# Designs tried in a protein design run: peptides against a protein of PDB entry 3KDP. Part 185

Target 1, 230 residues: chain A of PDB entry 3KDP
Amino acid sequence: PFLIFIIANIPLPLGTVTILCIDLGTDMVPAISLAYEQAESDIMKRQPRNPKTDKLVNEQLISMAYGQIGMIQALGGFFTYFVILAENGFLPIHLLGLRVNWDDRWINDVEDSYGQQWTYEQRKIVEFTCHTPFFVTIVVVQWADLVICKTRRNSVFQQGMKNKILIFGLFEETALAAFLSYCPGMGVALRMYPLKPTWWFCAFPYSLLIFVYDEVRKLIIRRRPGGWVE

## One batch from the design tools (peptide; made by RFdiffusion4, then SolubleMPNN)

Design b2_p25_5_s4 (from b2_p25_5, 18 letters changed)
Fold by OpenDDE base, seed 1:
Structure b2_p25_5_s4 (fold): chain B 230 residues (1-230), chain A 25 residues (1-25)
Amino acid sequence: as target 1 above (230 residues)
Amino acid sequence: DELEELLEKGKKLYEEALELMKKAS
């Protein structure tokens, strides 16, 4: 997310404090939950041909899969960001290169895509309005990520939701997202303004996309053992 | 390659779903 922000020079989609809340609040508990996930029977029964090289290969494949999921997650967040800004009159193409003027407190006549002028304060309100749904989108997408990460070859439908700790982690991150989104004072403290409940659903297509992606990946692995997607 | 094709199809479906949500909003 931050790299795209720098490259595109768009208004900041996610504040630094919100990023820290993701790293410490939404990533840590799920990661711990995954440590207690039941071992996939197929992985545990697989004897490495060469323990040293096969471990490295598996780590690379896992890292690649997580990298791809992370990219889809970021795209989901950015999509939600662009939708909200578009709803407020800023089309995605207009946001490119706008950050310099957007962040300048002395410029109070930044025009949107429809010629409406926005004061610095108004721009910051809409920016901070985007932080919450971006965060919520990440959490909702992480639901799918956590569910799919528990397995590598088996379908989620086959292994099911057996890990109570994982389920607890999902509730915890959701509760944190709700707290940060709706608790009074979060707009000032974390630059996260309250979110309309309907915006929670904007992340669902991306969550579904990740879920489908992983299920298809696993299907390919099952059909072609030893393939590059494993 | 097969995964990339599926991802592209998924992205298209997502874009269509988003357009529908925008119209419904």
Scores: peptide ipSAE 0.000, ipTM 0.229, DockQ to the pose 0.027; fails the geometry check
Fold by OpenDDE base, seed 5:
Structure b2_p25_5_s4 (fold): chain B 230 residues (1-230), chain A 25 residues (1-25)
Amino acid sequence: as target 1 above (230 residues)
Amino acid sequence: DELEELLEKGKKLYEEALELMKKAS
């Protein structure tokens, strides 16, 4: 996300404190839940044919899968960000290179895509309005990621949601998202303004995409054991 | 107020780091 922010020179879509809340607050319990999750019976029961090469391949494949899921997650967040800015008059094309003028407190006449002038305060309100939906989008996509990461080869439908710690993690991250989104004072403290409830649903297509992607990936792995995807 | 100051300092540090990265690249 930050690389796109730097390259595109767009307004900041997510605050640093919010990122810390994601990394330390939202991901910690889910990560613990995955660590305590019983190793997928299929992975543990397969004796590695070659312990050294199979470990390296497995680590690389896991890293690639997490990288791809993280990319889809980032795309979902940016999509939500661009939709909100577009609804406020800033089309995605107009945001390119706008950061310098956007962040300048002395410029109070930044024009949107429709010629409306925005003061520094108004721009910052819109920017902070984007932070909460971006965060919520990440959380909603993380629901899918957590459920998917429970299994490497088995379908979510086959293994089910038996891990109580994982379920607790999902509730924790949702509660944190609700707290940051709707608690009074979060707009001042964390630069996260209250979110319209409809934006919680904006991330669902991306969560579904991750589910479909992973189920297809797992299906390919099951049908082609020893392929480049495993 | 202290949290706002810390956030502003963090933003300034981030901007400075970004400028340094731009000067290094």
Scores: peptide ipSAE 0.000, ipTM 0.211, DockQ to the pose 0.017
Fold by OpenDDE base, seed 4:
Structure b2_p25_5_s4 (fold): chain B 230 residues (1-230), chain A 25 residues (1-25)
Amino acid sequence: as target 1 above (230 residues)
Amino acid sequence: DELEELLEKGKKLYEEALELMKKAS
């Protein structure tokens, strides 16, 4: 998220403290849960034909797949960000290059896409209004990511949801998201203003996209064993 | 805390770089 912020020179969609909350709060428990995940039956049974080359190739393919999922996840957050800003008069095209003026406390007449002037304080309210739903979107998309990570070849429907620790991790990150979104004082402490409940659903299409992506990927792997998509 | 500090430093450096690019353009 921060890299896109720098590259596009747009207003910051997610605060640094919120990023830390993702790293420490939402990633830690799921990572632990995955360490205790039961190995997929085919992974345990399928010995590498060439341990040296197949291991390296497999690691590269897995990292690529998870990298793609991570990009989809980030896009989900940015989508929510752009929707909120658009609803407040800032169209995505207008946000490009706006950061410098946006963050300048001495400029109190930044215009939106419709010519309305925004004070620094008003802009910061809108910015902080975006932080919470961006974070929540990331969490909701991570649900799909965590569920699919437990399998490499088999469908999620075949593997099932047997890891209780993983399920606990999903609830933990959801509870953290709810806490950060609705606890009094979070707007001041973390620059995360309260979220309308409807925005929780904004991420669902992206969660579905990740599920579809992974199922298609796995289907290709099953049909073409040893392919580049593995 | 360290990550937050690094991100803030990165933000400042980017702002400075943009200012320089504006002057050079």
Scores: peptide ipSAE 0.000, ipTM 0.201, DockQ to the pose 0.016
Fold by OpenDDE base, seed 2:
Structure b2_p25_5_s4 (fold): chain B 230 residues (1-230), chain A 25 residues (1-25)
Amino acid sequence: as target 1 above (230 residues)
Amino acid sequence: DELEELLEKGKKLYEEALELMKKAS
């Protein structure tokens, strides 16, 4: 997902330290929680026809599914980023190629989509304003991801929410997001400025999209076993 | 100001690393 920043040459929506917190911190407890998830009954009952080939196919299908979910998650983050920048006068189209001038501290007259000039300091405030809601969006979308990743074929409604460790992981991740968003000093340490509570809801449509996507995917897998959608 | 400069340098290094990974893939 971060390759889009280089390709589009847009302002970076996350600080490097914040990215590391996502990759190494935020994802760690959820990943551990998933390791304690109860195996699907259908996976355990399904005898592989060819252990080598079927294992390889399943691993490829799992990797593709994670890749697709990761892309949806990234889109959610980018949506929040673009909404904030648009509210501050920078339309998405105008952001294309703007990064070079955006990051240049010697340019204090970068124009927004409406002709307003922005100083370097003003631009950085807006950029850092995007960091927190982008991070929060990732967390909120990750709630759906964690819930759906517990199973491959069975619906969440069929498998249920029996893993107390997963539930704990969801609360821990939320608490971490709240801490990073509202704790004094995070604006300096992580360039994460305090977030208005309303921004937490910006990710909800994408969380819902992931749920719908996964339920449809699982439905297709159940109806067409061995399909590429697995 | 010094912290901001360090963070900007970190961003650039991270982007360069991502570009290298893209070229290597």
Scores: peptide ipSAE 0.000, ipTM 0.221, DockQ to the pose 0.017; fails the geometry check

Design b2_p25_6_s1 (from b2_p25_6, 18 letters changed)
Fold by OpenDDE base, seed 2:
Structure b2_p25_6_s1 (fold): chain B 230 residues (1-230), chain A 25 residues (1-25)
Amino acid sequence: as target 1 above (230 residues)
Amino acid sequence: SEIEEMLKKAEKMLEEGRKILEEAL
């Protein structure tokens, strides 16, 4: 999110402190749970060929899993961000390069995609309105990601939901999301304004698509082992 | 209140870091 903010010069979709909370807090327990599940599903079931090479491959698989999850989360978050801004009159293409004027407190006539002028205060309200839904979207996407990425080859239906640590991580992350979204003071501390419960469902179509995509991907991998899709 | 103050301070530091990064890129 931060890199895209700088490169695309778009309004900041998520507060920097909140990003750190995600990276250091919300991802920790899920990452640990995935590491254990991955070891159980892929490492322990394969006959060790060479301990050194197998360890290296496993480390690469874990690193790739974390990187992929992070990218999928970012995509989900940005989807919600663009939806909210589009509903407020800012189309994605119009946001490119808008940051300079957006963040300038002396410019009170920034035009949206439809010619409506926005004051600095109004722009900051809509920006901060995006922060909480962006975070919540990441959490909702993580529900799907954690379920589907626990194994590279097996279907969720084949592997099951036996990892209690994973389940605990999902509940903890959801509770944290609810706390940050609705606890008084979070709007000031983290620039996360309270959101309507309906925004929790904004990511569900995306999560479903990712779930279906991953199941199809895994099906292809099972049918064509060693393919480029792996 | 103390937590909020710490978070605000952290946000300020991160914002400064962001500016430095933007200037470097």
Scores: peptide ipSAE 0.000, ipTM 0.251, DockQ to the pose 0.021
Fold by OpenDDE base, seed 5:
Structure b2_p25_6_s1 (fold): chain B 230 residues (1-230), chain A 25 residues (1-25)
Amino acid sequence: as target 1 above (230 residues)
Amino acid sequence: SEIEEMLKKAEKMLEEGRKILEEAL
């Protein structure tokens, strides 16, 4: 998110504090749950042919998979961000290069895509309005990520959701998202304004995409053991 | 409570960092 913010010079889509809440708050319990997850039976029962090379390959592939999922999460967040800004009169093309004027408190006549002028305060309200949906989008996408990360080769349908800690982590993450989204004072404290409930559903297509992607990936791995997709 | 304290500390550091950045910028 920050790289796109810097490169595209768009208004900041997500605050640093919110990112910290995601990394430390929402991911902690799920990460613990994954650590205690029973080792995937197919991975643990396979004796490595070459322990050194197979371990290195597995670590690289896991890292790549997490990177891809993270990219899909970011895309989902940015999609929500752009939709909200577009609904408020700022089309994505117009946002390119706008940051300099957007963040200047002395400029009170920044024009949107339709010629409406926005004061600094109004712009910041819109910016902060985007923070909550971006965060919620990440949380909703993380639901899918956490579920699919339970196994690397087996389908979610085969492994099932037996880890109670993972389920608890999902509820905790959702509760945190609801708290940050709707608790009074969060707009001032965290620059996260209340979110319309409909925006919770905006991320669902991306969650579904992650599920489909991971299931297809796992299917390929099962059908082509030793392939480049592992 | 420890997480909340860490979050508060992080918020403070971020706010300070932001002030420094705003003063530098």
Scores: peptide ipSAE 0.006, ipTM 0.244, DockQ to the pose 0.020; fails the geometry check
Fold by OpenDDE base, seed 4:
Structure b2_p25_6_s1 (fold): chain B 230 residues (1-230), chain A 25 residues (1-25)
Amino acid sequence: as target 1 above (230 residues)
Amino acid sequence: SEIEEMLKKAEKMLEEGRKILEEAL
């Protein structure tokens, strides 16, 4: 998200503090949970045919898959961001290159896509309105990511959700998101304004997309053992 | 064919999500 902010020179969709909350609050517990995850039955039963090449290939494929999932997560957050800004008069095309003027407190006449002028304060309200939904979208999409990470080949339905630590991690992540979204003062402290409960559901399609992506990937692996997608 | 079906399902869900976002805003 931050890289896109710099590259596209758009208004900041997600605050630095919120990013830290993701890193510390949503990544650590899941990582621990995965360390305690029971090995998938097929992983335990299948010795590498070629330990040297298969290890390298698997690491590359896993990295690629997680990279793709991460991109989908980011796209989900940005989608929410662009929808909110568009509803407030800022179309995505207009946001390109707008950051410099957007963040300048001395410019109080930034025009939206329809010629309406926005003061610095008004712009910041809209910006901060985007932070919470963006964060929540990432959290909800991460639910799917965490669930699928426990399996390499088998479907989520085959492996089941037996790791209590993973479930706890999901709960903690959700609780953190709720706290940041609804606790008084978070708008000032973290630049995260309160979120309407309905926005939580807006991220669900992206979570489902992650599930579908992973199941498709796994299906390909099952049908083509030793393929480049494994 | 199964992959195509899953992709179509994903696309439908994304479209539904977009509609929900539009209604929620």
Scores: peptide ipSAE 0.000, ipTM 0.222, DockQ to the pose 0.021
Fold by OpenDDE base, seed 3:
Structure b2_p25_6_s1 (fold): chain B 230 residues (1-230), chain A 25 residues (1-25)
Amino acid sequence: as target 1 above (230 residues)
Amino acid sequence: SEIEEMLKKAEKMLEEGRKILEEAL
């Protein structure tokens, strides 16, 4: 999120401290859980191949998996961000390059897409209004992403939720999201304003879509072993 | 038993991470 903020010169979608909360509080335990996940039944039956090539392939697969998870999370978060800003009069195209004027406290007449003028304080309020929903969206999307990444080929329904560390991580990230969203003082400390409970459901359709897509992908892999989709 | 041990390790790491976060805030 912060990289996109710099590259696109858009208003900050998520604070640096909040990003740190994601890295330490939400991503760490789930990442560890994936490292200790039990091998799938089809993998356990395979003979070890060349250790040098297998190690390299595994490192590439892990790197790609983490990269994909991060991209999916970012897409979900940015979707929520752009929806909120659009509802407040800032269309996505108008946000491009706006950061310089947006962050200037001495400019109090920044116009939105409809010609309405916004003071610095008003702009910061709407910016900070985006932070909490962005974070919550990441958490909700992460539920699906972590579950689908637990298995390579088997359906979640077939493999089951045997990894207790993963389950613990899912509850922990949800509890952290609730704490940051509703604990008094977070608006000042972390620039995260309280979230309406209805916004928790904003990411659910997206998470469901990813889940269904992955289950379909895995179904295709099971029906056509050795295909390019694997 | 192995799962319980791994869970305890994860909880410890999480607690350490929370402490780091609290210090950074």
Scores: peptide ipSAE 0.000, ipTM 0.240, DockQ to the pose 0.032

Design b2_p25_6_s2 (from b2_p25_6, 17 letters changed)
Fold by OpenDDE base, seed 3:
Structure b2_p25_6_s2 (fold): chain B 230 residues (1-230), chain A 25 residues (1-25)
Amino acid sequence: as target 1 above (230 residues)
Amino acid sequence: SEIEEMLEKAKKLLEEGRKILLEAL
């Protein structure tokens, strides 16, 4: 999110402090849970055919899978961001290159896509209104991500939810999201304004998309064992 | 028992991480 802010010169979609909350508060326990996840019986029983080549291929496949999931998460967050800004008069095309004027506190007449002038304070309120739903979108999408990452080949329905640390991580990230979204003072402290409860559901289609994508991927792997999609 | 021990360790790490975050804010 911060890289896109710099590259596209758009208003900041997610604050640096909020990113830190994701990295330390939401990702830590899930990462630990994955480290202690019991290996699938099919993975441990197979000796590598070529240790050097198979290791490299596996690392590439893991990197690609995580990269794809990360892109879907980012797209979900940006979708929510652009919807909120569009509802406030800023169309996505108009946001390109707007950052310089947006962040200048001395410019109080920045026009939206409809010619309405916005003061610095008004612009920052709209920006900070985007931070919370962006964060919540990431958390909701991450539910599906964490669940699918626990297994390489088996469906979630076949493997089940055996890792108690993963389950704990899902509850903790949800509790943190609720705390940051609704606790008084977070708007001032973290630049995260309170979120309407309805916005929690905005991310569900993306969570479903990730879930369906992974189940289809795993289905292909099961039908073609040892295929390139593994 | 091993899972419970790991869960307790994870909880402790989470609490420490939250403390660091709160101090950094």
Scores: peptide ipSAE 0.000, ipTM 0.217, DockQ to the pose 0.034
Fold by OpenDDE base, seed 4:
Formats: sequence, structure tokens, C-alpha cells
Structure b2_p25_6_s2 (fold): chain B 230 residues (1-230), chain A 25 residues (1-25)
Amino acid sequence: as target 1 above (230 residues)
Amino acid sequence: SEIEEMLEKAKKLLEEGRKILLEAL
């Protein structure tokens, strides 16, 4: 997200504090949950045919899969960001290169896509209204990610939801998102304004996309063991 | 072919989800 902010020179979609909340609050418990996840039955049963090559291939493929999932998560957040800004009169094309003027306190006549002028304070309100939905979108997308990452080869339907720590992690991350979204004072303290409940649903298509992507990936792995998709 | 079918299904679901979201918003 931050890289796209720099490259596209758009208004900041996600604050540094929200990034820290993701890193510390949403990633830590899931990582612990995965560490305590019972090894997939096929992983335990299959000795690597070639330990050196298979380990390297598996590490590369896992890193690639997580990288792809991370990109989908970021796209989900940006989608929510662009929707909110578009609803407030800023179309995505208009946001390109706008950051310099957007962040300038002395420019109080930044025009939206429809010629409406926005004061610095008004722009910052709109920016901060994007932070919470962007964060929540990432959290909701991470639900799917956490559910799918517990297995390497088997479908989620085959492995089941037996890890209590994973379920707890999902609950904790959701509770944190709700707290940051609705607790009084978070708008001032964290620049996270209250979120309309409807915005929670903006991420669901992306969660579903990740889920389908992973199931397809796993299906390919099952059909072509030792293939390039593993 | 099954991958293509699943991808097509995913695209359709994404489009439907976007429509529902846009209508709800």
C-alpha cells in the first residue's frame, strides 16, 4: 500500500498506525496459530523425494503464493479506498498526482472530479474516512487467507476448522478491527474515523477470490504433484 | 479446463459482489 502511495502519488490510503495494527495485531496471532496447526496429513506421510530440491521448490512456491495473496489483499484495500473517494467526488484517475496538493495545508481549493473545491480540513476528513475501511478490508481478506493457509495441499473442506488458536486469532483480529472502527476517540488518536457497517462487506468479494484462488491452486497441486504450481 | 471454470466462477462472483456492494452503498 505504501509503495503504491509513493509511485502513484495518491492521497495516503492507510496510515502508519493502522499498518502497525496490522503487523502487530492481525499478523502475530495468525502466525502463532499456524505454528500450532497440526501438520497436514499428507505432509507428514510424504517424505520428500529429493530433500534438497523439494525443500527449495516448496519454499519458493510458498513465498510466491503468499506474495500473490498479499497483492490481492492490497488490491482489496485499494478498491475500498477508491470507492470511498469516488463517492466523495474523487475519481481514481483524478487522484493520480494529487498528493502534493492534497497534503498542502495552504491549498484550500483542491478540486474534485466534478469541480467542487475542498478545503484542507475537508480533504483530511475524507482521507481519514478511508483509513478505517482500508484496514477493515485487509482484516476481512485475511480471514480467508488464514483459513486457506492452514493447508498446503488439501482443501479446507477436507482439513476442517479444528485449530482453536486459528479461530481465536480470527476473533481477535475482528474484535480489534471493531474496536478501532467504533471506539470513541479513535478518529483523533489513530486517524480512524467510525466505519459504516456496510463497508465491512466491501472486502467479501476479495476474500472469496482468495479462497477460490487457493482452492484452484491446491486442486492443481493434487492433480499434478511435483508441478511448477506446487 | 477446471481451473478456467473456477476462475470464471470467481470472476462472476466478484462481479456480482461488486454489484451488490454498489447497490447497497
Scores: peptide ipSAE 0.000, ipTM 0.203, DockQ to the pose 0.020
Fold by OpenDDE base, seed 5:
Structure b2_p25_6_s2 (fold): chain B 230 residues (1-230), chain A 25 residues (1-25)
Amino acid sequence: as target 1 above (230 residues)
Amino acid sequence: SEIEEMLEKAKKLLEEGRKILLEAL
């Protein structure tokens, strides 16, 4: 998010507080849940091959897959960001290079894509309006991420949702998202303005994409064991 | 490479979907 913010010179899509909430609030319990996940049935049945090389390769491939999922998450967040700004009159093309004028408190006549002028205060309200939906989008996408990451090779349908800690993690991050989105004063204290309930559903296509991606990936791994797709 | 190709296709579809949505707004 910050790299795109700098390169494209767009308004800040995700605040520091939201990032902190993701790192400490939404990712911690899931990470613990993965540590306590029941051993994957196919992994436990595998005889050890070369423990040195196989471990290293597996770690690299897992890291790559998580990176790919993270990119899909980021795309979901940016999608939400661009939709919100477009609803407020700022089309994506118009946002390019706008940051300098956007962040200048002395410029009170920044024009949107339709020629409407926006004061500094109005622009900051719109900016902060993006933070909460971006965060919630990440949380909703993380639902899919958590479910798929519990197993490397088995389908979600084969492994099921047996980890109670993972289920707790899903509720915890959702509760945190709801708290930050709807608790009075969060707009002032955390610059996270209230979220329209409809925005919770905007991330669902991305969650579905992650599920489909992972199921297809796992299917390929099962059909081509030992391939670089792992 | 196959996963990368799938990811790239998915990104393109998402971008197209985004454009359509933005035009409909």
Scores: peptide ipSAE 0.000, ipTM 0.204, DockQ to the pose 0.017
Fold by OpenDDE base, seed 2:
Structure b2_p25_6_s2 (fold): chain B 230 residues (1-230), chain A 25 residues (1-25)
Amino acid sequence: as target 1 above (230 residues)
Amino acid sequence: SEIEEMLEKAKKLLEEGRKILLEAL
């Protein structure tokens, strides 16, 4: 989020404190739950040919997987951010370079893509309106990510949802999202305004696409072991 | 108010970082 904020010079889509809550709170329990997931039977059966090189490759693969998950989450969040701003009159292209004027308290006539003028207070309301949906979107995307990351090669349908710790992590994450979204005072403390329940579904198509993509990826890996898709 | 001040400081830092990045590119 911050990199895109810096590069594109767009309004901040997610508050710093909220990002810390994601990194330290939301991601912690799911990460622990994945650590207790049963290794794929094929991974366990593969004896390392060379312990040094195979360990290094495995560490690289793990690092890449975590990096990919983070990128997928960010993409989901930004999707929701751009949808909300577009619904309020700010098209994505118009947001480029807008931050300087957006954050200036003395400018009360920032125009949207349709020529409507926005006061500083109005802009901050819409900005903070994005924070909660962005967070919730990350959680919803994490549902898919956690499911797909259980296995590298096998389908979720083959391994199943037997890890009770993972299931608990999903519920805990969802409960945390609900708490942060609807608990009084979160708008002041975290700049997370109450979320309309319909916004929970904004990420669902994206999560479904990720799920389908990963299943297709895994299918390709199974058919062509050692391909570039790994 | 404290959170707002922290956010403002963070924004300033990010702006400085942006300038450095743009100069380096």
Scores: peptide ipSAE 0.000, ipTM 0.214, DockQ to the pose 0.017; fails the geometry check

